# Ledger of designs, part 85: peptides against a protein of PDB entry 6TME

Target 1, 324 residues: chain A of PDB entry 6TME
Amino acid sequence: NRLKRAYIALQAWKKAFYSDPFNTAANWVGPDVCSYKGVFCAPALDDPSVLVVAGIDLNHADIAGYLPPELGLLTDVALFHVNSNRFCGVIPKSLSKLTLMYEFDVSNNRFVGPFPTVALSWPSLKFLDIRYNDFEGKLPPEIFDKDLDAIFLNNNRFESTIPETIGKSTASVVTFAHNKFSGCIPKTIGQMKNLNEIVFIGNNLSGCLPNEIGSLNNVTVFDASSNGFVGSLPSTLSGLANVEQMDFSYNKFTGFVTDNICKLPKLSNFTFSYNFFNGEAQSCVPGSSQEKQFDDTSNCLQNRPNQKSAKECLPVVSRPVDCS
Target 2, 324 residues: chain A of PDB entry 6TME as posed
Amino acid sequence: NRLKRAYIALQAWKKAFYSDPFNTAANWVGPDVCSYKGVFCAPALDDPSVLVVAGIDLNHADIFGYLPPELGLLTDVALFHVNSNRFCGVIPKSLSKLTLMYEFDVSNNRFVGPFPTVALSWPSLKFLDIRYNDFEGKLPPEIFDKDLDAIFLNNNRFESTIPETIGKSTASVVTFAHNKFSGCIPKTIGQMKNLNEIVFIGNNLSGCLPNEIGSLNNVTVFDASSNGFVGSLPSTLSGLANVEQMDFSYNKFTGFVTDNICKLPKLSNFTFSYNFFNGEAQSCVPGSSQEKQFDDTSNCLQNRPNQKSAKECLPVVSRPVDCS

## One batch from the design tools (peptide; made by RFdiffusion4, then SolubleMPNN)

Design b2_p13_7_s1
Fold by OpenDDE base, seed 2:
Structure b2_p13_7_s1 (fold): chain B 324 residues (1-324), chain A 13 residues (1-13)
Amino acid sequence: as target 1 above (324 residues)
Amino acid sequence: MEVPEPKPFPAPP
């Protein structure tokens, strides 16, 4: 019986709770698992006459505990939302049995260990949120072979390079922010056909920006701030016809910020502060437009306020990195 | 089922 297996799983999970401040599992008593708070039943896809546990929603429950291996008995679960809790440990490999998994949100918890490779085993997964945890190590290249609508990886401990497979992603939103990613942005980034928002904030990324970024015609948000990027901005950025928000702040960029970038037709906010730019077009000057906001603070610009000293600028500006 | 809420990004330092 599927509901009997669900009862075993849910009772094992209740025993794995160390703290339940809102008494969310107080009614998790007896065989009627469909009456349990945060447990949702539906007709089974293979037999509409059979009721199964199809979803879990424990969002914002502040529950401390871990995910026991018995959760692998919830084989009919398609929706698993447990964000904003204090769950710790690793994602159980037994969840590979949840072959209907469609949405998996474990964000804002205390999960540790490597990337949860069990997420790669789910054939129908569309939504993956693992942000605000302590996941570490390399990002598996296979994550971008998944037909995901969104990929939320931010605020973790991921290391190494961004996989070249990123160009295969069909995701509209991808977040890498606040990790330990290193190396260059892959040139394959320009192949991301459905990309609307990409965020690289607060990593250890370096090298030149690839020219292929200019092929991202649907991108509305591009944030590469707080990294180690060098060289000039690619001239191909003039191809970003739909970009609204662009941030290159807190890098080591040099050269001239051109009219072709600052006159982008949908651009509303362009931040290029805290770099080593030595010139800007008049269209890039803060206050030059009522429709666009610019920040040129802490560069190597002449006749602009709040710039770096000549002592800070000269060693960098005199040795421009050639990205050609 | 609740729709997962977007979490804000912290401002850069």
Scores: peptide ipSAE 0.032, ipTM 0.660, DockQ to the pose 0.087
Fold by OpenDDE base, seed 1:
Structure b2_p13_7_s1 (fold): chain B 324 residues (1-324), chain A 13 residues (1-13)
Amino acid sequence: as target 1 above (324 residues)
Amino acid sequence: MEVPEPKPFPAPP
């Protein structure tokens, strides 16, 4: 009986709670699991006459505890939303049995260990949110071979390079922000045909921006701030016909910020502050447009306020990195 | 089934 298995799983999970400040699991008593708070039942896909546990929503429950292996008995769960809790430990490998998993949100918890590779085992997964945890180590390249709509990885402890497989991703939103990613952005990034938003904020990324970024025609948000990027901005960025928000601040960029970038048709905010740019077009000057906001603060620009000293600029500007 | 909404980005603590 599927509901009996669900009962075993949910009772094991209740026992794995260290704290339930809102008494969310107070009604988790007896065999009627479909009445449990945060448990949602639906007709089974294989037999509409059978009621199964199809979803979990424990968002914002502030529950302290862990995910027990018995959760692998919830084989009919397609939606698993447990964000904004204090769950700790690792994602159980037993969740590989949840073959219907469609949306998996464990964001804003205390999960640790490597990337939860069990997420790669779910053939129908479309949404993956693991942000605001303590996940560490390498991002598996296979994550981008998944047909995901969104990939939220931000605010973790992930390290190493971004996989070249990123170009295979069908995701509209990908966040890498506030990790320990290093190396260059892969040139394959330009192959992300469905990409709308990509965020690299606050990593250890370096090297030149790949010219292939200019192929991201559907991108509305591109944030590469707070990294170690060098060289000039690619001239191909003029191809970002839909970019609205662009941030390159807090890097080591050099060269000239061109009209072709600052005149992008949908550009609303362009932040290129805290770099080593030695020139900008008039269209890039803050206050030059009513429709666009620019920040050129703390560069090597002539005749602009709040720029770096000549002492700070000269060593960098005199040694431009050739990205060609 | 009520479909849980995804947490917005950036996610507050």
Scores: peptide ipSAE 0.031, ipTM 0.711, DockQ to the pose 0.078
Fold by OpenDDE base, seed 5:
Structure b2_p13_7_s1 (fold): chain B 324 residues (1-324), chain A 13 residues (1-13)
Amino acid sequence: as target 1 above (324 residues)
Amino acid sequence: MEVPEPKPFPAPP
């Protein structure tokens, strides 16, 4: 029966624990898997008379171990939350059998290897959190073909470019932060019609910002800080009617920060520090508004405190990158 | 089940 398969899976997993500091699996004894700590049962969708393991919640259990292939026997699991553990190794391919997977959170673990492509096999997946791991290599473009509400990729070892398929994403939140992504932000970004928050912090992204960012009408958070972006800020950023938090700090931007950006109607915080901006509108000056916070530190601005030296500025400001 | 919480981002360098 389905619970017997779940028992086999959970007992195999218990054997795969190297450390269980909170004794979370101490009660993982006997056939009554629905009594197991962190195991949640529900009536099966196909047969309400059958009880099945529908969810796992081991968040914050500090468990060291790995995910054994027998977890593929948990075929009724729709919710898999195991964040803030010390699970290592790879995500088992056998999890492809978990066709009801809806929320998958393996964040804040020690998982390694390439992107867990098994996640792409789940037809109903809505939430994917793999952040704070050691996943590496390329992000598969197919991730953005999924109807995901959130995509958390930050704090990994992902490399290469951001796929152009990003424009197909229906996600409200996407995080790329603290990876090794390189190249330009794809122009297709402007097609992300449901996007509220996007974070690129601390990558190796470069080039000019695409003008299509200005099409992100629902964006409340846009953070592109700590990259290698160049050129001027796109004038189309005036289209970010709902942006509240905007960060372009720690880049190589040049040019003038305009009124049209600093007067964005919902803008509460705009950080453009640690660049090579050579001018700003009066509306961008820190302290010019009570409702908005600005940081213009370490630019090439005249008559502003805490700016770069002329020696640092002149070589960059005199050779602006043309993004046209 | 507990709702997954956002993880904090490190401060910029």
Scores: peptide ipSAE 0.034, ipTM 0.677, DockQ to the pose 0.086; fails the geometry check
Fold by OpenDDE base, seed 3:
Structure b2_p13_7_s1 (fold): chain B 324 residues (1-324), chain A 13 residues (1-13)
Amino acid sequence: as target 1 above (324 residues)
Amino acid sequence: MEVPEPKPFPAPP
């Protein structure tokens, strides 16, 4: 009996709660698991006459506890949303039995350890949100071989380089922000055919921006702020026909910010502050447009307010990194 | 089945 297995799993999970401040699991009593708060039943895909537990929603429950291995008995679960709790420990490997997993949101918890590789075992996974946790180590390259609509990795402890397999991703949204990623952005980034939003904020990324970024014609948001990027902005950024939000602030960029970038047709906000740019086109000047917002603060620009001193600029501007 | 709403980006702390 599928519901009997679900009962065993859910009772094991209730026992794994250290704190349930909203008494979310107070009604988790008896065999009628479909009446449990945050448990959703649906007809089984293989037998419409049978009810199964198909979804979990415990979002914003502030529950402290862990995920017990008995959750692997929830074999019919397609939706697992437990964000904004205080769950700790690791994602159980037993969840590999949840072969219908479609959306997995464990964001804003206290999960630790390496990337939850069990997520790679789910053939139908479309949404993965693991942001705002303490996941660490390398990102598995295989994550980008998954047919995901969104990949949320931000606010973790991930380190090492971004895998070159990123170009295989079909995701519209990918977030790397607030991790410990290092190295260059892979040139394969330009192959992300469905990409709308990509965020690299607050990592240890470095090197030159790849020219292939200019191939991301569907991108509306590109944020590479708060990294260690060097060199000039690629001239190929003129290919970002749909970019609305672009941020390169808090890097080590040099050279000239061109008209071809600042005149992008959908550009609403372009922040390139806190770099070492030594020139900008008139179209890049803050206040030059009513439709576009620019920030050129703390660069090496002549005749602009709030720029770096010559003492700060000279050592960097005199030694431009050649990205060719 | 009611589908849970995804957490907005950026997610609140």
Scores: peptide ipSAE 0.029, ipTM 0.689, DockQ to the pose 0.057

Design b2_p13_7_s2
Fold by OpenDDE base, seed 1:
Structure b2_p13_7_s2 (fold): chain B 324 residues (1-324), chain A 13 residues (1-13)
Amino acid sequence: as target 1 above (324 residues)
Amino acid sequence: MEVPEPSEFPAPP
């Protein structure tokens, strides 16, 4: 009986709670698991006459505990939302049995260990949110081979390079922010045909921006701030026909910020502060447009306020990185 | 069946 297996799983999970400040699991008593708070039942896909546990929503429950291996008995779960809790430990490998997993949100918890490779085992996964945890190590390249709509990785401890497989991603939103990613952005990024939003904030990324970024015709948000990027902005950025928010602040960029970038048709905010840019087009000057916001603060620009000193600029500007 | 909503971006701190 599927509901009996669900009962075993949910009772094991209740026992794995260290704290339930809102008494969310207070009604988790008896065999009627479909009455449990945060447990949602639906007709089984293979047999509409059978009721199964199809979803879990424990968002914002502030529950302290861990995910026991018995959760692998929830084989009919397609939606697993447990964000904003205090769950710790690792994601159980037994969740590989949840072959219907469609949305997996464990964000804003205390999960540790490597990337939860069990997420790669789910053939139908569309949404993956593991942000605001303590996941560490390398990102598996295979994550981008999956047909995901969104990939939230931000605010973790991920390290190493971004996989070149990123270009295979069908995701509209990808966040890398506030990790320990290093190396260059892969040139394959330009192949992300469905990309709307990508965020690299606050990593150890370096090198030149790949010219292939200019192929991201659907991107509305591109944030590469707070990294170690060098060289000039690619001239191909003029191809970002739909970009609204663009941030390159807190890097080591040099060269001239061109009209072709600042006149992008949908650009509403362009922040390029805290770099070593030595010139900007008039269209890039803050206050030059009523429709666009620019920040050119703390560059090497002439005749602009709040710029770096000549002493800070000269060593960098005199040694431009050639990205060609 | 009430369908759980995806978490909003950004997540709460």
Scores: peptide ipSAE 0.027, ipTM 0.679, DockQ to the pose 0.076
Fold by OpenDDE base, seed 5:
Structure b2_p13_7_s2 (fold): chain B 324 residues (1-324), chain A 13 residues (1-13)
Amino acid sequence: as target 1 above (324 residues)
Amino acid sequence: MEVPEPSEFPAPP
């Protein structure tokens, strides 16, 4: 009986709660699991006459606890939303039995350990949100072989390079922000044909931006701020026909910010502050447009306010990194 | 599915 298995799983989970400040699991009593708060039942896909637990939504419940292995008995769950809790420990390997998993949101918790590779076992996974946790180690390259619509990895402890497999991703949104990613952005990034938003904020990324970024025709948001990027902005950025928000602030970029970038047709906000740019086109000057916002603060620009001193600029500007 | 916007995370200092 599927509901009996679900009952065992949910009762094991209730026992794994250390704190339930909103008494979310107060009604988790008895065999009628479909009446449980945050538990959603639907007809089984294989037998419409059978009711199964198809979804969990415990978002914003502030529950402290862990995910017990018995959750692997929830074999009919397609939606698992438990964000904004205080769940700790690791994602159980037993969740590999949840072969219908479609949306997995464990964001804003206290999960630890390596990337939850169990997520890679789910053939139908479309949404993965693991942001705001303590996941660590390497991002498995295989994550980008998944047909995901969104990949949220931000605010974790992920290390190493971004996998070259990123170019295989069909995701519209990918976040890497606030991790410990290092190395260069892979050149394969330009192959992300469905990409709308990508965020690299606050990593240890370095090197030159790949020219292939200019192939991201559908990108509306590109944020590479707070990294160690060097060199000039790629001239191919003129190809970002749909970019609205672009941020390169808090890097070590040099060179000239061109008209071709600042005149991008959909560009609404372009932040390139806190770099070492030594020139900008008139179209890049803050206040030059009513439709576009620019920030050129703390660069090496002449005749602009709030720039770095010549003492700070000269050592960097005189030794530009060649990205060719 | 509501996909949260990437801009929902805090800006770096």
Scores: peptide ipSAE 0.023, ipTM 0.612, DockQ to the pose 0.112
Fold by OpenDDE base, seed 3:
Structure b2_p13_7_s2 (fold): chain B 324 residues (1-324), chain A 13 residues (1-13)
Amino acid sequence: as target 1 above (324 residues)
Amino acid sequence: MEVPEPSEFPAPP
């Protein structure tokens, strides 16, 4: 009986709670698991006459505990939303049995260890949110071989380079922000055919921006701020026909910010502050447009306010990185 | 009980 297996799993999970401040699991008593708060039943896909546990929603429950291996008995779960809790430990490998997993949100918890590779075992996974945890180590390249609509990785402890497989991703939204990623953005990024939003904020990324970024014609948000990027902005950024928000601030960029970038047709906000740009087109000047906001603060621009000193600029501007 | 509709993709913060 599927509900009997679910009962075993849910009772094991209740036992794994250290704290339930809102008494969310107070009604988790008896065999009627479909009455449990945050447990949702639906007709089974293979037999509509059978009720199964199809979803878990414990979002914002502030529950402290861990995920026990018995959760692998929830084989009919397609939606698993447990964000904004205090769950700790690792994601159980036994969750590989949840072959219907469609949305997996464990964001804003205290999960640790490597990337939860069990997520890669789910053939139907479309949404993966693991942000605001303590996941560490390398990002598996295989994550981008998945047909995911969104990938939220931000605010973790991920290290190493961004996999070159990123170009295979079908995701519309990808966040890398506030990790420890290093190296260059892969040139394969331009192959992300469905990409709307990508965020690299607050990593240790470096090198030149790849020209292939200009192929991201559906991108509305591109944030590469707070990294170690060098060289000039690629001229191919003029291809970002739908970009609305663009941030390159807090890097080591040099060269000239061109009209072709600042005149992008959908551009609303373009922040390129805290770099070493030595020139900008008139269209890039803050206040030059009523429809566009620019920030050129703390560059090496002549005749602009709030710029770096010549002493700070000269060592960098005199040694431009050639990205050709 | 209806399975909650897939949450709108939370906008990146």
Scores: peptide ipSAE 0.022, ipTM 0.670, DockQ to the pose 0.055
Fold by OpenDDE base, seed 2:
Structure b2_p13_7_s2 (fold): chain B 324 residues (1-324), chain A 13 residues (1-13)
Amino acid sequence: as target 1 above (324 residues)
Amino acid sequence: MEVPEPSEFPAPP
């Protein structure tokens, strides 16, 4: 009986709670698991006459505990939303039995260890949110072979390079922000056909920006701030016909910020502060447009306020990195 | 069946 298996799983999970401040699991008593708070039942896909546990929603419950291996008995679960809790430990490998998994949200918890490779085992996964945890180590290249609509990885401890497989992703939103990623952005990034938003904020990324970024015609948000990028901005950025928000602040960029970038047709906000740019077009000057906001603070610009000293600029500007 | 909604970006702190 599927509901009997669900009962075993849910009772094991209740025993794994250290704190339930809102008494969310107070009604988790008896065999009627479909009456449990945050447990959702539906007809089984293989037999509409059979009722199964199809979803879990424990969002914002502030529950302290861990995920026990018995959760692998919830084989009919397609939606697993447990964000904004205090769950700790690792994602159980037994969740590989949840072959219907469609949306997996464990964001804003205390999960640790490597990337939860069990997420790669789910053939129908469309939404993956693991942000605001303590996941560490390398990002598996295979994550971008998944047909995901969104990939939220921000605010973790991921290290190493961004996989070249990123170009295979069909995701509209990808976040890498606030990790320890290093190396260059892969040139394959230009192959991300459905990309709307990509965020690299606050990593250890370096090198030149790839020219292939200019092929991202659907991008509305591109944030590469707070990294170690060098060289000039690619001239191909003039191809970003739909970009609204662009941030290159807090890097080591040099060269001239061109009219072709600052005149992008949908551009509303362009931040290039805290770099080593030595010139900008008149269209890039803050206050030059009523429709566009620019920030040129703390560069090496002549006749602009709040710029770096000649002592700070000269060593960098005199040795431009050639990205050709 | 009530369908849980996915989390919005950015996540709450």
Scores: peptide ipSAE 0.026, ipTM 0.692, DockQ to the pose 0.077

